# Peptides against a protein of PDB entry 5D63: the designs that were tried, part 35

Target 1, 292 residues: chain A of PDB entry 5D63
Amino acid sequence: SLRRGIYHIENAGVPSAIDLKDGSSSDGTPIVGWQFTPDTINWHQLWLAEPIPNVADTFTLCNLFSGTYMDLYNGSSEAGTAVNGWQGTAFTTNPHQLWTIKKSSDGTSYKIQNYGSKTFVDLVNGDSSDGAKIAGWTGTWDEGNPHQKWYFNRMSVSSAEAQAAIARNPHIHGTYRGYILDGEYLVLPNATFTQIWKDSGLPGSKWREQIYDCDDFAIAMKAAVGKWGADSWKANGFAIFCGVMLGVNKAGDAAHAYNFTLTKDHADIVFFEPQNGGYLNDIGYDSYMAFY

## One batch from the design tools (peptide; aimed at target 1 V248 A255 H256)

Design b2_p18_1 (made by RFdiffusion4)
Pose (drawn by RFdiffusion4):
Structure b2_p18_1 (pose): chain A 292 residues (1-292), chain P 18 residues (1-18)
Amino acid sequence: as target 1 above (292 residues)
Amino acid sequence: SIDEEKARMEAKAWAAMS
């Protein structure tokens, strides 16, 4: 089963993503195929998949930017029916916004079926051009047609996954305690994490004993990332990944506060120095506390 | 001392979490 999370959904035949046109929140805004840039935030192309209770392999798909839902127009089973963004809720009973998502016959890509119509999300004619029509279409679960096959590229981690990445890190103090604050996190590319640090004003902040020292920088960065999350996205039910750690050096005589993020493959953590914007695999301190 | 410095930093961290 596809896990709850945030996905960049890529056609298996051509490198087009499912894109809510112009990120518009208007009802009926077309969902189309569009090119994308890896290792960036693709602002119109991120979808929160919310599992439906007791309805196997069925979800709502909420565009992260607009807060609107993937909707099969009037639930029609006619091939070519429009797939648009529409107002809705995470656990709706409206079948126009319910999607059964299971692995295709290639075992890697998925097919997306409308719960009501039993038709599939289809990149019409396999068109790779920006703005290509995506429609509901007749189809089967097992066929190889790439027009109806989609890679769900996971862009978020659960709290359990973040905890696992931290636990595998070699720079964790024996007294380490972590404090988990949310359940599902959008993992940022370093390019975006750095842009938030720049936009927070922290690059210009001076170190001052106690009144604006390492703990102040780290907490400010976390707060800046939290503000960015709420100001940038309209969908609810997730948080942005940015941790704060307190650590002690090998000699046991100096402590430091700093931030951390995740690697692209989501398996490991990487430390971030908020005083200078650097990313480090070893910051010189073993973490005895973290909150994220 | 190192213990006093850790206590100071943790107090601020707990306040940020509350």

Design b2_p18_1_s1 (made by RFdiffusion4, then SolubleMPNN; from b2_p18_1, 8 letters changed)
Fold by OpenDDE base, seed 1:
Structure b2_p18_1_s1 (fold): chain B 292 residues (1-292), chain A 18 residues (1-18)
Amino acid sequence: as target 1 above (292 residues)
Amino acid sequence: SMEETLARMEAKFRAFMA
């Protein structure tokens, strides 16, 4: 079954993603097909899937940027019914905003069925052009029409997944204690992470003994990422991944504070030095404490 | 809480730096 998380949803037939037009929060904003750039933040094309308790394989889909929800207009079962962004809540009972998401017959893509109408999210005519209509359309779970098949590319990790990634890293001290601050984390591309670092002013900050040293840099980076998240996204129920670590060197005579994020495949962590913006697989310290 | 996390961070860090 599909896990709670943030997804980039890509058509199985053409290189088009499910896009909330202009990222608008207005009720009735069209959801359309739109081109995307791999390994980047596709701002209007990220969706938080929230599983509905006691309703198998059924979710709300919240647009991360607008904070509005995927909505089948009037819940109509008519083929060609508009799919729009509309105000809602994560655990709504409104069947216009409830979507059953299960694997298609090919075992890799998913189909998205409206809970009420039983119609499917359809890229009309498989149109790959920007702004192509996405609509509710008649279909079945077992047919192979790529207009109704979607790849769910996971853009986030759970706290448990992050914890597991940390645990398998070789640069963790035996006395390590980790503190989890949130439940789900959007994982940023390094380019975006670096841009936040640049915009924070940290590249121009001066190291000063104790008054503004490694811990201040590391906390400032986390604060910058937190603020970026709050300023960039209207959806709730997730955080932006940026960890803080305290580590000790092998000799045990020096300590350091630094940041870390997750690798592209979400399986490992990579260390980030907020004093110079560098990414390292080995920062020269073993972490005895982290919070993220 | 964030405050508690920061307090623990500061305590451990200073202990290793001392």
Scores: peptide ipSAE 0.032, ipTM 0.607, DockQ to the pose 0.122
OpenDDE base, seeds 2, 3, 4, 5: peptide ipSAE 0.026, 0.031, 0.030, 0.031; ipTM 0.662, 0.615, 0.611, 0.619

Design b2_p18_1_s2 (made by RFdiffusion4, then SolubleMPNN; from b2_p18_1, 7 letters changed)
Fold by OpenDDE base, seed 3:
Structure b2_p18_1_s2 (fold): chain B 292 residues (1-292), chain A 18 residues (1-18)
Amino acid sequence: as target 1 above (292 residues)
Amino acid sequence: SMEEKLARMEAKFLAFMS
């Protein structure tokens, strides 16, 4: 079954993603097909899938940017019914905003069925143009029509997944202690992570003994990422991944504080040095303590 | 010393998390 998480939802037939037009929070804002750029933040095309307790394979889909929810207009079963953004809540009982999401017959893509109407989210005519209509449309789970098949590209990790990635890393001290602060984390592309670092002022910050040294840099980076998240997204129920580590070198005679994020496949961590903005697979320290 | 630095950093981390 589909896991709770943030997804970029891409059509199986054409290079088009499910996009909330202009990222608007207004009720009735069209959801449309739109082009996307891989390995970037596609701002209006990220959706938090929240599973509904005790309703198999059924979710709400919250647009990360607008904080509004995917909504089948009037819950109508008519083919061509508009799919829009609309105010809602994660655990709503409104069938207009409840979506059953299961694997299609090809075993890789998903179909998105409205819980009430039993119609499917459809990229009308498979139109790859920006602004193409996405609508509820009649269909069946077994049909092979790519207009109604979607790849769910996971853009987030759970705290457990992050913990597992850390545990696999060879640069972890035997006395390691990890502190998990949130439950679900949007994982940023390095380019975005770096831009936040640049915008934070850290590149211009001077290292000063004790008063502003490695721990200050590392904490400042995490704070900057947190603030970026708060300022960028209207949806709740997730955080932006940015870890802080305290490490000791192999000789045991030096300590350092630094950051870390996740690799593109979310399986491993990569270290980030907030004093120079570098990414490293080996920062020269074994992590003694971390929080994220 | 390294031990003192570790103690300071850990204290700051704990304060941040709280």
Scores: peptide ipSAE 0.230, ipTM 0.843, DockQ to the pose 0.856
OpenDDE base, seeds 1, 2, 4, 5: peptide ipSAE 0.213, 0.210, 0.215, 0.203; ipTM 0.833, 0.832, 0.834, 0.824

Design b2_p18_1_s3 (made by RFdiffusion4, then SolubleMPNN; from b2_p18_1, 8 letters changed)
Fold by OpenDDE base, seed 2:
Structure b2_p18_1_s3 (fold): chain B 292 residues (1-292), chain A 18 residues (1-18)
Amino acid sequence: as target 1 above (292 residues)
Amino acid sequence: SMEETLARKEAKFLAFMS
């Protein structure tokens, strides 16, 4: 079954993603097909899928940017019914905002069925143009129509997945203890992570013995990412991934504080030096403590 | 622990100065 998480949802037939038009929070804002750029944030095209307890394979879909939810207009079963953004809650009982999401017949893509109407989210006519209509449409689970098939590209990790990625890294000290601060994390492209670093003022910050040294740089980066998250997104229930580590060198006579993030495939961590903005697979220390 | 962290941080400074 589909895991809770943040997804970029792409049509299986054409290079178009599910987009909330202009990222608007207004009720009735059209959800449309729109082009996307790989390895970027795609601001209006990220959706938090929240599973409904005790209802198999059924979710709400919250737009990260607007904080509004995917909504089938009037819950109508008529083909061509508009799909819009609308105010809601993660665990609503409103069938207009409940979506059953399961694998399609090809075993890779998903279909998105409205819980009430039993119609499917459809890229009308497979139109690849920006602003193309997305609507509820009649269909079946076993049909091969690419207009109703969607790839769910996961853009986040759970705390457990982050923990597993850390555990796989060879630069972890035997005394390591990790502290988890949130449940689900949006993983940023390195370019965005670096831009936050630049905007924080850290590139111009002066190292000073104890009063502003490695731990201050690392915590300042964490704080900058947190603020960026709060200022950028209206949805709740997730965090932005940025870890802090304390490490000791191989000789055991030097310690350092630094940051880390996840690789593109979310399988590994990469270290980030907040004093110079560098990404490293080996920062020269083994981590004995992390919080993220 | 915080105490252990402090000890290692001090070690860093001493190593840098030596």
Scores: peptide ipSAE 0.024, ipTM 0.646, DockQ to the pose 0.070
OpenDDE base, seeds 1, 3, 4, 5: peptide ipSAE 0.024, 0.024, 0.027, 0.023; ipTM 0.644, 0.630, 0.673, 0.668; seed 4 fails the geometry check

Design b2_p18_1_s4 (made by RFdiffusion4, then SolubleMPNN; from b2_p18_1, 10 letters changed)
Fold by OpenDDE base, seed 1:
Structure b2_p18_1_s4 (fold): chain B 292 residues (1-292), chain A 18 residues (1-18)
Amino acid sequence: as target 1 above (292 residues)
Amino acid sequence: SMEETLKRKEEKFLAFMS
């Protein structure tokens, strides 16, 4: 089954993603096909899939940017019914906003069926143009029609996945203790992470003994990422991944505070030095504490 | 225990001078 998470949803037939037009939070905003750039944020094209308890394979889909939900207009089963953004809640009972998401016949892509109407999210005519219509359309689970098949590219990690990535890193001290602050984390591309760092003012901050040193830099970076998240996204129920670590060197006579994020494949962590904006596989310290 | 280890680290100043 599809896990809770943030997804970039891409058509299986053409290089088009499910896009909330202009990222607008207005009720009735069209959801359309739109081009995307791999390994970037794709602001209007991220969707938080929240599984509905006790309803198999069924989710709400919240647009990360607008905070509104994918909605089949009037829940109509008529082919060509508009799919729009609409206000809602993560655990709504409104069948217009409930989507059953299961693997397609190809075993890689998914189909998105409206819970009430039993019609499927369809990129009409497989149109690859920006602004192409996405609508509810008749179909079956076993059809091979790529207009109704979607790849779910997971852009987030659970706290458990983050914990696992940390645990397999060779630069974790045997006395390590981690503190999990949130449940689901959007993992940023390094370019975005770096831009937040730049915008924070940290590149121009002066190291000063004790009064503004490694721990201050590391906390400031985390605060900057948190603020960026709050300012950038209207959806709730997720955080932006940015960790803080305390580490000790091999000799045991020096300590350092630093940040870390996840690699692109989400399998490993990479250390980030907030004093210079560098990404390192080995920062020269073994972490005995982290919070993220 | 991990809690004991953490407590020891919290009670002992280790220089974060970098």
Scores: peptide ipSAE 0.096, ipTM 0.606, DockQ to the pose 0.089
OpenDDE base, seeds 2, 3, 4, 5: peptide ipSAE 0.052, 0.054, 0.066, 0.071; ipTM 0.609, 0.611, 0.615, 0.610

Design b2_p18_2 (made by RFdiffusion4)
Pose (drawn by RFdiffusion4):
Parts: structure tokens; C-alpha cells; sequence
Structure b2_p18_2 (pose): chain A 292 residues (1-292), chain P 18 residues (1-18)
């Protein structure tokens, strides 16, 4: 089963993503194929998949930017029916916004079936051009047609996954305690994490004993990332990944506060120095506390 | 990079020792 999370959904035949055109919140805004840039935030192309209780392998798909849902127009089973963004809720009973998502016959990509119509999300003619039509279409679960096959590229981690990445890190103090604050996190590319740090004003902040020292920098960065999340996205039910750690050096005589993020593969943590914007695999301190 | 101020550093080390 596809896990709850945020996905960049890529056609298996051509490198086009599912894109809510112009990120528009208007009802009926077309969902189309569009090119993308790896290791960036693809602003119109992120989808929160919310599992439906007791309805196996079935989800709502909420565009992260617009807050609107993937909707098969009037639930028609006719091939070519429009797939658009539409207002809705995470746990709707409206079958126009319910999607059964299971692995295709290639075992890696998925097919997306409308719960009501039993038709599939289809990149019409396999068209790779920007703005190509995506429609509901007749199809089968097992066929190889790439027009109806999609890679769900996971862009978020659960809290359990973030905890696992931290636990595998070699720079964790024996007294370490972590404090989990949310359940599902959008993992940022370093390019975006850095842009938030720049835009927070922290690069210009001066270190001052106690009144604006390392704890102040780290907390400010976390707050800046939290503000960015709420200000940038309309969908609810997730948080942005940015941790704060306190750590102590090997000699046991100095402590430091700093931030952390995750690697691209989501398996490991990387430390971030908020005083200077640097990313480090070893910051010189072992973490005795973290909150994220 | 500069670490915790003197008072904060002392408190942090005490917390680790406890």
C-alpha cells in the first residue's frame, strides 16, 4: 500500500509530472502534464495522499499549494473526462475525489483509479509537452500502457522515518532524548532550506553573549521554517522538516545549539549551522536533545 | 561558530551530567 504522504507524481513513459495548472485554487482548474526540475520545490506538482478509513488502497489527493483536490469531472466513466482541481475535504465521501492507487504490473509505478468511475488517470497520448491533458480513461490494472502509469516519488517523511535517520547518525550523545512535534514532514532540498535561512534575516544577525547566541539562532531558524510552511502552502495535515539540536563536544566542556535536515534519500540527517549557513556531516558536537 | 553563552553553557553541561 502507498503510505500517507506528499508525492511528486511522474509519468512512467515521459518525464512529465502531474501539475495543477498555475497552482490555481479555482474549481475546475486543469490538471496537466508538465516538466519539472529535480531537487527543487516543484510548486504546483506536490500532492498530499490521505488514506480513507476502511476503504482499502483509496485516498484523496490534495494539491499542496492550492489546497484543492484531484477531481474527475462529474465522475464520468467516459474516456477523456477532465481531471481538475476542485474544492473538497481530506476524508470526503464524494467519489469524484477518491482514488484507488495500487502498483502497476511493473511493480514500481502505480495506476490511479477513480473509485466511482473505475477509470484511470491517463496522460493523453503520452504527450510530453507542457500543459498536456490528463483525463480519466478506460483501462485495466495489469496492462503495460505507460500513459496510465505513474511513479509516486515520496517527498515527505513520517516522524518514525525522521527518528530512524537520527538514530543511525554517529554523532548522538548517550543521554540523547528527542521530542517529536508533528507526524509527516516535507523534506526540503538544501537549496530551499538555505533560501529560508537567507530570507529570515539570520545571515545578518550578530552573535551576542546570551542575548543572541547559538540557541537564539537555532530557534529562530526553526521558527522561520515554520512560518514559511504556513505562508507557502494551502493544504493542511503536514509540517516542514527542520530540527533543533543541543549538543556537547567530545571533551564534555562546551555545548552548542544548531539545526538539522535530512538527506535527499531521506535516510540520514545533516547538520546546519544557523550562524553561517553551512551544512556539515560532523558539527563537532554530539546531540543530547532534539526537537522537530 | 560560537556556542552557548557562559551561563547557558554551564546549565547545559549540568543537564548532560544529570
Amino acid sequence: as target 1 above (292 residues)
Amino acid sequence: ANGLGAAKNAAALAAVAA

Design b2_p18_2_s1 (made by RFdiffusion4, then SolubleMPNN; from b2_p18_2, 5 letters changed)
Fold by OpenDDE base, seed 4:
Structure b2_p18_2_s1 (fold): chain B 292 residues (1-292), chain A 18 residues (1-18)
Amino acid sequence: as target 1 above (292 residues)
Amino acid sequence: MPGLGPEKNAAALAEVAA
C-alpha cells in the first residue's frame, strides 16, 4: 500500500510530472503534465498523499505549494474530464477529491483512480509537452497503458524512517536520545538546504563564546528551515527535515552542536556544520542527543 | 567560509536532571 507522504508523481511513459499550473490556489486551476528537473524541489509538482481511514488504498492529494487538492471536475465519469486543483480538506468525503491509488499490472508504477467515477488520471495522448492535459479517463487496473501509469517518487520520510537512518549511522553515541518533533518530513536537496543557510545570515554570523556559539548556530539553522517551510508551502501536515544534534568527541572532553539532514536516497544521514555550511559524513563527534 | 570556533566543554552541553 502507498504510504502517507509527499510524492513527485511522474508518468511511466514520458518524462512528465503531475503539475499544478503556476502553483495557483484558485479553484479550477488546471493540473497538467510538465517537465521536471531531477534532484530539485519541483515546487508545483509535490503532492501530499493523505490516506483516508477505513477506505482501502484511498487518498486525498494535496498540492504542497498551493494547499489545494486534486479534483475531478464535477466527479464526471466522462473521458476527458478535467483534473484541477480545488479547495478541500485532507479527510474530505467529497468523491471528486478521493483517489484510489494502487500498483499497476507492472508492479512498479501506480494507477490513480477517482473513487467516485472509477476513471483514471490520464496524461492525454501521452503528451510530453509542458501544459499537456491531464484528465479522467476510462480504464482498468490491469491495462498496460502508460498514459495512466505513474511513478510515485517519495520526497519525504516518516519520523520512523528518519529514526532508522539515525540509528544505523556509525557516529551515534551509546547514550543517544532522540526527540521527534513531527511525523512527516520533506527532505530537501542539499542545494536548497544550503540556500536556506545562506539566506539565514548564518554565513556572516560571528562565533562568540557562549553568547553565539555552536548551539546558537545549529538552532538558528533549524529555525531558518522552519521559517522557510512556513513561508514556502501552503499545505499542512508535514515539516521540513532539519535536525539538531549534540555530540561528544572521541576523547569525551569536548562537545559540539550541529545539524543534519538525510542523503538523497533517504537511507542515511549527513551532518551539516552551520558555522561554515559544510556537509560531512563524519563531523568528528558522536551524537548523544537529537531533535528533528 | 569561516572556520569553526573552539569546542565546548562536554559538560557545557550535558543533561541536567530535574
Scores: peptide ipSAE 0.108, ipTM 0.777, DockQ to the pose 0.250
OpenDDE base, seeds 1, 2, 3, 5: peptide ipSAE 0.104, 0.102, 0.108, 0.097; ipTM 0.773, 0.771, 0.773, 0.766

Design b2_p18_2_s2 (made by RFdiffusion4, then SolubleMPNN; from b2_p18_2, 7 letters changed)
Fold by OpenDDE base, seed 1:
Structure b2_p18_2_s2 (fold): chain B 292 residues (1-292), chain A 18 residues (1-18)
Amino acid sequence: as target 1 above (292 residues)
Amino acid sequence: MPGLGKERNAKALAEVAA
């Protein structure tokens, strides 16, 4: 089954993603097909899938940018019914905003069925142009029609997945204690993570003994990412991944504070030095404490 | 010059050793 998480949802037939037009939070904003750039944020094209308790394979889809929800207009079963952004809640009972999401017959892509109407989210005519209509359309689970098949590319990790990635890293001290602050984390591309770092002013910050040293840099980066998240996204129920670590060197006579994020495949962590903006597989310290 | 690989306070080192 599909896990709770943030997804970039791409059509299986053409290089088009499910896009909330202009990221608008207005009720009735069209959801459309739009081009995307791999390995980027794709701002209007991220969707938080929240599983509905006790309803198998059924979710709400919250647009990360607007905080509005994927909505089948009037819940109509008519082919060509508009799919729009609309105000809602994560655990709504409104069937216009409930979507059953299961694997298609190809075993890789998903189909998105409206819970009430039983119609499917359809990229009309497989149109690859920007602004192409996405609508509810008649279909079946076993059809091979790529207009109704979608790849769900997961852009987030659960706290458990982050914990597992940390546990696999060789630079963890035997006394390690980790503290999980949130449940689901959007994992940023390094380019975005670096841009936040640049915009924070940290590149120009002066190291000063104890008064503004490694821990201050690491915490400032964490705070900058947190603020960026709050300022950038209207959806709730997730955080932006940026960890803080305290580590000790092999000799045990020096310690450091630094950041970390996840690799592109979410399987491993990579260390980030907030004093110089460097990404490292080995920062020269073994972590005895982290929070993220 | 950024202070990379600095010695932390006694508390931090003691916490690692404990």
Scores: peptide ipSAE 0.025, ipTM 0.624, DockQ to the pose 0.442
OpenDDE base, seeds 2, 3, 4, 5: peptide ipSAE 0.009, 0.019, 0.014, 0.022; ipTM 0.488, 0.626, 0.602, 0.632; seed 2 fails the geometry check

Design b2_p18_2_s3 (made by RFdiffusion4, then SolubleMPNN; from b2_p18_2 with A1M N2P A6P A7E)
Fold by OpenDDE base, seed 4:
Structure b2_p18_2_s3 (fold): chain B 292 residues (1-292), chain A 18 residues (1-18)
Amino acid sequence: as target 1 above (292 residues)
Amino acid sequence: MPGLGPEKNAAALAAVAA
């Protein structure tokens, strides 16, 4: 079963992703195929999949940027029916915005079926051009047509997944206590994380004994990421991953406060030094406390 | 861009129970 989370949804046949045109929040905004850049945020191409309670394999798909939902126009079962962004809610009963998402016959890709019409999200003619039509189209779950097969590239982690990544890291103190602040986290590419750091003013901030030292830098970074999230995305129900850690050195006589994020594969954490913008696998401290 | 400042004493951040 597909997990709740944020996904980049890529066609199985051509290098095209499901894109909300111009990221517009207007009702009826076309959802189209569009090129994407690997290892980037792909702003208009991120979708929060929210599972519907007691309806197997069925979700709403909220565009992260616009806060609008994938909507089959008038719920029509006609082939070629437009798929658009439209206002909605995460737990709507509107079948125009309910999507059954299950593995295709190839076991890797998914198919996206409208709950009401039973038609499938289709990249019309497998067109790889920017702005290519995405529509509801007749099909079956077993059909091998790549126009209706989609890879769901997970761009977020649950709090449990983040916790597991931390637990695997060798630089965790035996007294470690973690505090989870949210349930689902968009994991940023390092380039984006660094850009937030740059824009925060931290690169120009002066270290000052106690009044503005390591903990202030680390908390300021987390605050900057939080604000960036709030200012950048209209969807709700997720956070932007940025952790704060307190760590102690091997000698036990010095401590540091720093940030951390997740690696590209979401399996591990990487430490981030907010005083210089560096990423490190070993920051020289073992964490005894984190919040994220 | 500043370099890393001096480390804090471990006790200055928190008392860690063994």
Scores: peptide ipSAE 0.044, ipTM 0.718, DockQ to the pose 0.298
OpenDDE base, seeds 1, 2, 3, 5: peptide ipSAE 0.036, 0.031, 0.039, 0.037; ipTM 0.727, 0.685, 0.729, 0.725

Design b2_p18_2_s4 (made by RFdiffusion4, then SolubleMPNN; from b2_p18_2 with A1M N2P K8R)
Fold by OpenDDE base, seed 3:
Structure b2_p18_2_s4 (fold): chain B 292 residues (1-292), chain A 18 residues (1-18)
Amino acid sequence: as target 1 above (292 residues)
Amino acid sequence: MPGLGAARNAAALAAVAA
């Protein structure tokens, strides 16, 4: 079954993603097919899937940017019914905003069925052009029509997945204690993470003994990422991944504070030095504490 | 004592140059 998380939703037939037009929060904003750039944020194309308790394989889909929800217009079962952004809540009972999401017959893509109408989210005519219509359309779970098949590229990790990635890293001290602050984390591309670092003013900050040293840099980076998240997205129920670690060297005579994020495949962590903006697989310290 | 260990770690952080 599909897990709670943030997804980039890509058509199985053409290189088009489910896009909320202009990221607008207005009720009735069209959801359309749009081109995307791999390994980027794709701002208007991220969706938080929230599972509905006690309703199998059924979710709301919140646009991360607008904070509005995928909505089948009037819940109509008519083929060609508009799919739009509309105000809502994560655990709504409105069947216009409830979507059953399960694997298609090919075992890799998903189909997105409206809970009430039983119609499917359809890229009309498989049109790959920017602004192509997405609509509710008649279909079945077993048919092979690529207009109704979608890949769910997961852009986030759960706290448990982040914990597992840390546990696999060889640079963790035997006394390590981790503290989880949130439940689900959007994982940023390094380019975006670096841009936040640049915009924070940290590149121009000077190390000073005790008054502005490694811990101040690491905390300032985490604060900058937190603020960026709050300023960038209208949806709730997730955080932006940026960890802080305290580590000790192998000799045990030096300690350091630094940041970390996840690799592209979410399987490993990579260390980030907030004093110079460097990414490292080995920062020269073994972590005895982290919070993220 | 755990508290003393934490104090040592904090002192070590303060001593590390950039």
Scores: peptide ipSAE 0.025, ipTM 0.663, DockQ to the pose 0.094
OpenDDE base, seeds 1, 2, 4, 5: peptide ipSAE 0.024, 0.024, 0.020, 0.023; ipTM 0.704, 0.678, 0.688, 0.702

Design b2_p18_3 (made by RFdiffusion4)
Pose (drawn by RFdiffusion4):
Structure b2_p18_3 (pose): chain A 292 residues (1-292), chain P 18 residues (1-18)
Amino acid sequence: as target 1 above (292 residues)
Amino acid sequence: VPPWLTGAAVAASIAAHT
């Protein structure tokens, strides 16, 4: 089963993503194929998949930017029916916004079926051009047609996954205790994490004994990332990944506060120095506390 | 970058946060 999370959904035949045109919140805004840039935030192309209770392999798909849902127009089973963004809720009973998502016959990509119509999300004619029509279409679960096959590229981690990445890190103090604050996190590319740090004003902040020292920088960065999340996205039910750690040096005589993020593959943590914007695999301290 | 705390204050910090 596809796990709850945030996905960039890529056609298996051509490198087009499912894109809510112009990120518009208007009802009926077309969902189309569009090119994308890896290791960036693709602002119109992120989808929060919310599992439906007791309805196997079935989800709502909420565009992260607009807050609107993937909707098969009037639930029609006719091939070519429009797939648009539409107002809705995470756990709706409206079958126009319910999607059964299971692995295709290639075992890697998925097919997306409308719960009501039993038709599939289809990149019409396999068109790779920007703005290509995506429609509901007749199809089968097992066929190889790439027009109806989609890679769900996971862009978020659960809290359990973030905890696992931290636990595998070699720079964790024996007294370490973590504090988990949310359940699902959008993992940022370093380019975006850095842009938030720049936009927070922290690059210009001066170190001052106690009144604006390491703990102040680290907390400020976390707060800046939290503000960015709420100001940038309309969908609810996730948080942005940015941790704060306190750590102690090997000699046991100096302590430091700093931030951390995750690697692209989501398996490991990387430390971030908020005083200077640097990313480090070893910051010189072992973490004895973290909150994220 | 300077450290956040040094000396005895380090031990106190670990005790307060773990």

